# Designs tried in a protein design run: peptides against a protein of PDB entry 8HF1. Part 275

Target 1, 320 residues: chain A of PDB entry 8HF1
Amino acid sequence: NVMLYATKPTEVMVSFPHQEQVLTVTRLISAEIEKFYVSLDLMNIGVQPIRRSKSLQCLRDPSKKSFVKQLFNDFLYQMKEYGIYAASIAIISLIVEFDIKRRQAETLSVKLMHRTALTLCEKIRHLLVQKLQDMTYDDDDDNVNTEEVIMNFSTPKVQRFLMSLKVSFADKDPKDICCLVFVERRYTCKCIYGLLLNYIQSTPELRNVLTPQFMVGRNNISPDFESVLERKWQKSAIQQFRDGNANLMICSSVLEEGIDVQACNHVFILDPVKTFNMYVQSKGRARTTEAKFVLFTADKEREKTIQQIYQYRKAHNDIA

## One batch from the design tools (peptide; made by RFdiffusion4, then SolubleMPNN)

Design b2_p27_8_s3 (from b2_p27_8, 9 letters changed)
Fold by OpenDDE base, seed 5:
Structure b2_p27_8_s3 (fold): chain B 320 residues (1-320), chain A 27 residues (1-27)
Amino acid sequence: as target 1 above (320 residues)
Amino acid sequence: SSKKELEELNEKFKEATGEDLIYLPEV
């Protein structure tokens, strides 16, 4: 019995400055969303028919207004936590969702509600793209996807994450990389995926090295409404990562979803570790020789984060 | 050695960011 000493990963913490970057554009966008919430609360959409097949969604959002507010609140979170560049990608997902909901609307009032939300998303998209263009010499949309624009319009957390990827993986053999990136929210997976695609394409040292994929967590709100397309995408993304056709996987809660992901040599935790289970399970994916487990923390939260990690280590050793 | 690889990673990170990586040793 060779006790395969499970090679404990090297734990690394990256600090980033707590900048409340109060950009005028982020204040304007937040104010436009708040004005929209006031308008949304005044909208009379009538009593929605309870379809038996949609009972869980109708029970959670009988007015369909709470779902609209949830999507904008998730967008505001992404803009705050990841920056304006990430927000310019995140808003496209809202545009797609509200256009689908507008087309699926059974009443004129619900159709109008989703149309108004869509119009606000297009305005937000324009404000974000216009702000990204302030650093480009040419008003061409293609020029906003440079390494410089991505870095300048990302939060310090995202800047340190991208720098950590570049330093860790520049000019390496793709076959020697098996990387997980953990994020807290389902919608963040797709946003960070889009950001990484553009960053990798603009960074020559990574272009032929990193092939990202994302795994969107199962929608616990309506598992039956996971589109056949989303389930196919998840299966394809997992298979590509298992086959080595993708070497970086972005995910929110892989282990709660019963998805068996292979042992990785790098695990990045982009968002704060909130639970002991998340710590043990995410760290437990860094199982290869010389595996690295990388945490990100604001400078103001550094000592608190260190103490929390040591508490989790102690609790893990007391159970083992 | 894993130590040398970490030192090289720290130097590259410091060159890029001006910041040191914080290692969380096993207690």
Scores: peptide ipSAE 0.316, ipTM 0.856, DockQ to the pose 0.872
Fold by OpenDDE base, seed 3:
Structure b2_p27_8_s3 (fold): chain B 320 residues (1-320), chain A 27 residues (1-27)
Amino acid sequence: as target 1 above (320 residues)
Amino acid sequence: SSKKELEELNEKFKEATGEDLIYLPEV
């Protein structure tokens, strides 16, 4: 009943040019990952020890080659969708995950597999950072975290997103801002969070205006201490957003898990809206007076995206 | 009120990006 009287948000679409940033460094990194996959397929990791807990047998064993490939495929996706600057942050998350898995490895063969993955991640990080430094004309300022470097090494989609934030929130009162940013993948939340921290710090009009947080989906894979820390971090991030200590929350499809987030005045959908449920749930968070629901689309996909939104609106009106 | 605020937001966005915002009105 309360949902029927909610002021409908203004729906806005931001278009961006479809530009494949085909940099030499991006091609080199992709080729190094493909070479690593060939080597990984030849590695004898042996028969994985059957962990005694029957409940964990159905879980994707994180020591499997498929999990290593998934992390690198997610990295390649982030590099393509968000750019080289975002990739330089994303690779650090892979380094942390592979170092944890290397330390937790029960067999020498699995330990060596994760060590080889780490060595590749360190090489990729060096190639990315070196490319970001190519724009710093002054040999003395190793600061790759400037507004200029962030913009020049981000995709047109991310550039339009950052400009939309600057235009929407420049010199506003932090108390008047309640913003959600939706992304498809859990790893993108942390990557975009790191990018936004650096962008806000480098943008005077936003430095004291936006305080970002991020929320990652529950890692249902292990009840390990790591999953307890992640759950504590999530609870803390949600509480900071409720208390107004943070006014921008980056989240994946986690809102499907029943996280009660307050009514927001801005909702940004950074990634394509793939499902009716994602559309209704994300739009349903933009409930304040004058709330804005902002979508991003490539020019080539504009018409298809508009048609999809009208189909979702019709389906929503037929259920209400 | 709301139309004027959207026009002002579009002008600011156009000044920053060179592009117009695409409004998806309720039909």
Scores: peptide ipSAE 0.256, ipTM 0.821, DockQ to the pose 0.816
Fold by OpenDDE base, seed 4:
Structure b2_p27_8_s3 (fold): chain B 320 residues (1-320), chain A 27 residues (1-27)
Amino acid sequence: as target 1 above (320 residues)
Amino acid sequence: SSKKELEELNEKFKEATGEDLIYLPEV
């Protein structure tokens, strides 16, 4: 039980300016998604053929539209919280998901719904990529994956996170690094993983220093929807991190699933710590005084976050 | 010492961002 270990890592808070840079492109994308929701609500996807399992069937049709809306809402969240660059990666995950759902569609109407969603995702991807290219002065270098582009099109939170990684790990021995990055949402793991791959590749000081991996928490709602491939991939990712073949692991809620990850010398909490359990479990991965537990907070939420962390510390000490 | 490493980290972070790291000391 991770709670039984008195962990005394050095707790560090990184502040970032709360800038809601509402770019024209983000407004346009949001408006296109809202228009799509109106159209989606009007779509008749028909009653799905009743397979014999009684209880889940009446919810199947609403669940398909609801799932489409959930994916776009998660995308909008990622665009807001992590920026345009992260959004350009996040949209690819939606494209993949909607293409799978389109191919798995049991009806023409459901196939059309997922095709329409896919078409919107491709439009969004184009708008995002075009905006990333607008800052590349060199017409010849279509490489939107530079350190500069990543930084400029990331939110202040992500900028501070990337800078914290650079400052912490520049020119270090990869063997001396064991880093966890906690995010709230499972889809954010993959998005931030893709961002980090590109950032590390574009940052010479981190190239060959950081080897990122990600793990997504098991969707407890339906272990049956986790592809055998996703489960195999998760096991492989954890094993690579245990074996030291990866030294940075991005994870969401994985600790609730009893995934035993080794003690780490760095733990980054990229998203707000919302619960005592999240605090204890994540901090419990940084066991030594030399280990760093790094929090990110908006300037406006700094005092509230500090007070919340002290409350969690007190509550942890009262249980330990 | 862990303090010196934190000071060095803070200096590097300040050089890079113009901002100080906020330490949350154990009480």
Scores: peptide ipSAE 0.202, ipTM 0.804, DockQ to the pose 0.784
Fold by OpenDDE base, seed 1:
Structure b2_p27_8_s3 (fold): chain B 320 residues (1-320), chain A 27 residues (1-27)
Amino acid sequence: as target 1 above (320 residues)
Amino acid sequence: SSKKELEELNEKFKEATGEDLIYLPEV
């Protein structure tokens, strides 16, 4: 029981400014998604055959429209929370998902719905990549994956996270690093993983230091949508992290489900700690006093976050 | 010492960001 071990990591909070400025491209993308929702609501896709999927989610969305809206809402969240650069990676995950759904479509109407969603994702990807390129002064360097581009097109939260990684791990021995990065959402794991791969490749002092992996928690809502490939990949990623072949793992809060990860010397909480369980389970991975537990908070939410952490500490001590 | 390592981390972070790290000491 993780609650029974008094974990005494050094807890650190990093503040970031609240970004209120909405770029023209993000407004355009949001407006295109809203127009698509109006079109989607008008689409007659008929009654879908209830496949005997044991997943409650397939039973809840017989129209498959709510799933499409959920993916775009998750994308909009990622664009807002992590920035345009992260959004350019996140949109690829939507493209892959809608292409799979398009190929698996049981009816022409459903196939058309997923095709329309895919076409919108391709348009969004083009708008994002174009905006990333517009800031590369060198027309000849098609490489939007520079440290500068990543930093300039990331939210202040992600900027502070990347700076924290650079400061924490620059020129260190890879063997001395065992890092967890917790995020709230499943799709954020892949997005932040792709961002980190590009950032590490573009940062000489990290290139041979950090080897990232990601782990997506089991989709309890739809275990049938976890491909055999995703499960194999999760097992491989966990094993690589255990064997020290990977030293940074990005995971969603769903690590509650018995993923035995070793004790880590660094734990980053990129998203707000919303529950006591999330706090205890994530902090419980940092077991030594030398271990660092790093939180990120908006300046406006700093005091509220501090008070919430003290409440969680008190509640943990009352159970221990 | 753990304190010195934190101070060095804070200095490096401050040089990079212009901001101090907020330590949440054990109560």
Scores: peptide ipSAE 0.221, ipTM 0.809, DockQ to the pose 0.795

Design b2_p27_8_s4 (from b2_p27_8, 8 letters changed)
Fold by OpenDDE base, seed 1:
Structure b2_p27_8_s4 (fold): chain B 320 residues (1-320), chain A 27 residues (1-27)
Amino acid sequence: as target 1 above (320 residues)
Amino acid sequence: SSEKELEELNKKFKEATGESLIYLPDV
């Protein structure tokens, strides 16, 4: 029972400025998605056969349109919360998902719907990559994956997170590092993983220090959407982290399912702590006093976040 | 000491960002 361990990690809060930098490219992308939603609502895909998927989600969206909108809404969230660079990685996950669904389409109408969504994702990817390239003065360096480009096109939250990693782990022994990064959403794990791979590769002080991996929690809502490949990947990722072959693990908050991850010396909470359970479960991975539990908060939400953390601490101490 | 490591971390972070880390001490 994670609740029984009075974990006393050092709790640290990193503030970041709330910059609603609405770039022209983000406005254009949002407007293209809104136009696509209007077109999607007008699209006649017919009655889809109820596949005997036991998942409640497949029963709830017989039209498959709500799932398409959910993926684009999750993308818009990632673009807002993590920035244009993260969005350029996040859009690839949508491309992969819509291509799979296009190939699995039972009807021409559903195939066309996923093809239209895929074409929009390709357009969005082009707009994002073009914007990343506009900052590279050298026409010859096709490499949009520099430390500078990553930092300049990341939100202040992600900038502070990357700086916190660099300061915490520069030139350390990789064996002494056991780091967890918690994010709220499943798709954010892959996005932040791709961002970290590129950042670590572009940062000499981290290149041979951090070996990232990601783990997507089991989506209890739709076990059928977890490919056998994703389950194998999760098991492999956990094993690599246990064996010390990976020393940084990105996790979604859906770690409610009993994944016995070893005690870590660093826990980063990249997204707001919304529940007591999330606080206890994430903090419960940092068991020693030398372990660091790092929170990120917007400056405007700092006081509210501090009060919420003290309420969670009190509630945890009353149960322990 | 854990405190010296935190102070050094805070110094390095402040040098990199211009901002100090906020410690949430056990109260």
Scores: peptide ipSAE 0.333, ipTM 0.862, DockQ to the pose 0.796
Fold by OpenDDE base, seed 3:
Structure b2_p27_8_s4 (fold): chain B 320 residues (1-320), chain A 27 residues (1-27)
Amino acid sequence: as target 1 above (320 residues)
Amino acid sequence: SSEKELEELNKKFKEATGESLIYLPDV
């Protein structure tokens, strides 16, 4: 009877300096979004017809204004937490969403609201891209996707994350890598995926070593709101990771949905661990003999984060 | 040994970032 002692992962914490990126461009973008909110509150979009969905869950279609504000608030969060480079990728997702909503608008007033939001996103995209280009002194290489530009326009958290990937995976066989990256928000998965694609392509040591993929959580409201395309993409992404065609998976809370992901040798928690369940489930994926569980914390929150992890460990040992 | 691998990882990380990794040992 070989007792397969489940090898506990090595838990590692990476500290990063708390720097508020006080850039003029971020202040300008925030001010333009706040001006837009004032204008949005004054817009008369009329009484939205309550779609008589026969199902008793009158899911109050969140006021179409509230949804617009939520997307911009999520963008502002990503710009603050991940930096200007990540924000330049995140804004594209808003452009796509508002263009879809503009085309699907049943009323002229709703169509105009989504068009105004789209025009603001295009302005924000231009401001972000222009700021990324200001570092390329050479007029000829409009390539804002260099390692230097990515690092300089990322937050200290993202810089330490990218450095941790480079140190962990430089000169390794891609077959020996099974990495999970956990983020809190579904929109962050696409943003960090786009950032990693560009970073890996710009970093020779990671070229052909890391193949990233992303998985977003199911829309908890209804499986019917998931596009057939999104469901196909998720199934394909999971299959690529199982087959070893992708060796790094970015996830938002997807483990709660019973997605069978293989045992990994690296688990990165990019955002703060807010729940005991998130800690146990994410740590529980680091099951190989030399598995590493890596946390990121601001210097100011280090002691609080350490105490929280010891509390979660104690609670886990009391249940086991 | 796992300890030597961790020491080497910490060395590489410190060379790249100027900072040491904080290990959270099992208590």
Scores: peptide ipSAE 0.342, ipTM 0.861, DockQ to the pose 0.805
Fold by OpenDDE base, seed 5:
Structure b2_p27_8_s4 (fold): chain B 320 residues (1-320), chain A 27 residues (1-27)
Amino acid sequence: as target 1 above (320 residues)
Amino acid sequence: SSEKELEELNKKFKEATGESLIYLPDV
């Protein structure tokens, strides 16, 4: 029971400016997605046969339209919370998902729906990459993965997170590092993982120090609907982190479900702590001597966040 | 000492960002 460990890591808060960077490209992308939703609502995809074997997925989205909207809403969230650079990685996951669904489509109408979604994703990808290239003199795609481009096209939250990693881990022995990064959403794990791979590769002080991995929390959908590939990947990622072949693990808050992760010396909470359980469980992973628990807050929410953390700490001490 | 490590971390962070880390000590 993670609650039984009276872990007293050093709690650190990093503030970041609340910059609503209203970029023209983000407005254009949002407007294109809204236009697509209007078009999607007008699409007649027919009555989907409820196959008993796919019944749970079909029960969540009988029209298959709500799942398409969910993926684009999750993308819009990632673009807003993490920035254009993270969005350029996140859109690839949508492209892969819609291509799979297009190939698996049982009807021409469903195939067309996924094709139109895929076409929109390719347009969004082009708009994002073009904006990243505005800082590069050369049209080469490799030039968009520099430390400068990553930093400039990331939100202030992500900038402070990357700076915190660089300052904390520059030129350290990789064996002395056991780092967790908590995010709210499962899709954020993949885009932050891709961002960190590129950032670490572009940062000489981190290239041989940090080896990231991610964990997609189990979907509350039955483990039977997790692809055998996803389950194999999750087991492999956990094992690599246990064996020290990875020293930074990005995970969604769903570590609640009894994934025994080793004692960590660093825990980063990239997204707001929304519950007492999330606070206790994430903090309870920072178990080594001199462990650090790092929170990120917007300047406008700083005092509210501090008060909330002290309330959680008090409630934890009253139970312990 | 953990305190010196935190002071060094805060110094490096301030040099990189212009901002200080906010420590939340046990009360």
Scores: peptide ipSAE 0.316, ipTM 0.854, DockQ to the pose 0.851
Fold by OpenDDE base, seed 4:
Structure b2_p27_8_s4 (fold): chain B 320 residues (1-320), chain A 27 residues (1-27)
Amino acid sequence: as target 1 above (320 residues)
Amino acid sequence: SSEKELEELNKKFKEATGESLIYLPDV
């Protein structure tokens, strides 16, 4: 029995300064969302008849309002955790979602609710784009997707992540790269994917080196609400990554869903490792001593994070 | 060696950010 000694990846921690950049624009956006919540709570959307179709657990009307609030709360989180540039991409996902929900609305009141949410998203998008343009001399929207703008309007965490990618992969052969990027939230996958596309395109040293894909974990709560399109897209994204047509995959808790991804030479954990299972599963994708497992931590949380990683290592060694 | 690659990565990262990478050795 050759005990395949699980080759331990090299674990690296990148610290970043805890800068709460409280920009005026972020305060304004937060205040507009809070005003919208007050208005949303006052909206009478009726009681929609529970259609007995087994698959359509017609989310009762409270759940429709709660879903709207969840999307905006997730947006606010992304703006805080990843910065204004990432937020400008994240808001587009909300626009798309609210437009779909507006079109699917069974009642005028629900249609109006989603329309109001959509109008707020467009206002937020404008405020974000305008702030990105404050650093560009040219009013052209294309000029907001520069390396400089992306870096300046990203949080220190995202800045360090992008720098880590640049340093790790500049001018490398794309065939030698197999990279996973783990994020906590499903919506962050799309946001970071869009950010990476723009960053790679704006960074000559990464052009034609990194080909990103993303994968959103299955919504266990409502697998039936996963559009046939999302399921097809997930399968396609995994297949592209397996075939080497993509060499960087952004994923959330996809590993919990039994999605077998190949062994990678780089694993980035962009968000805090909250569980032992997340640590083991993500680290288990880096299967060589040459593989790098990269963690990001705020300076203030560095010691706590180090201790937690050693606890997880110990626990893993006790089970293996 | 993985150590040399890490040292090179740390050097490049320090040149780019002014910050050093923190290696988490196996204990």
Scores: peptide ipSAE 0.301, ipTM 0.850, DockQ to the pose 0.801

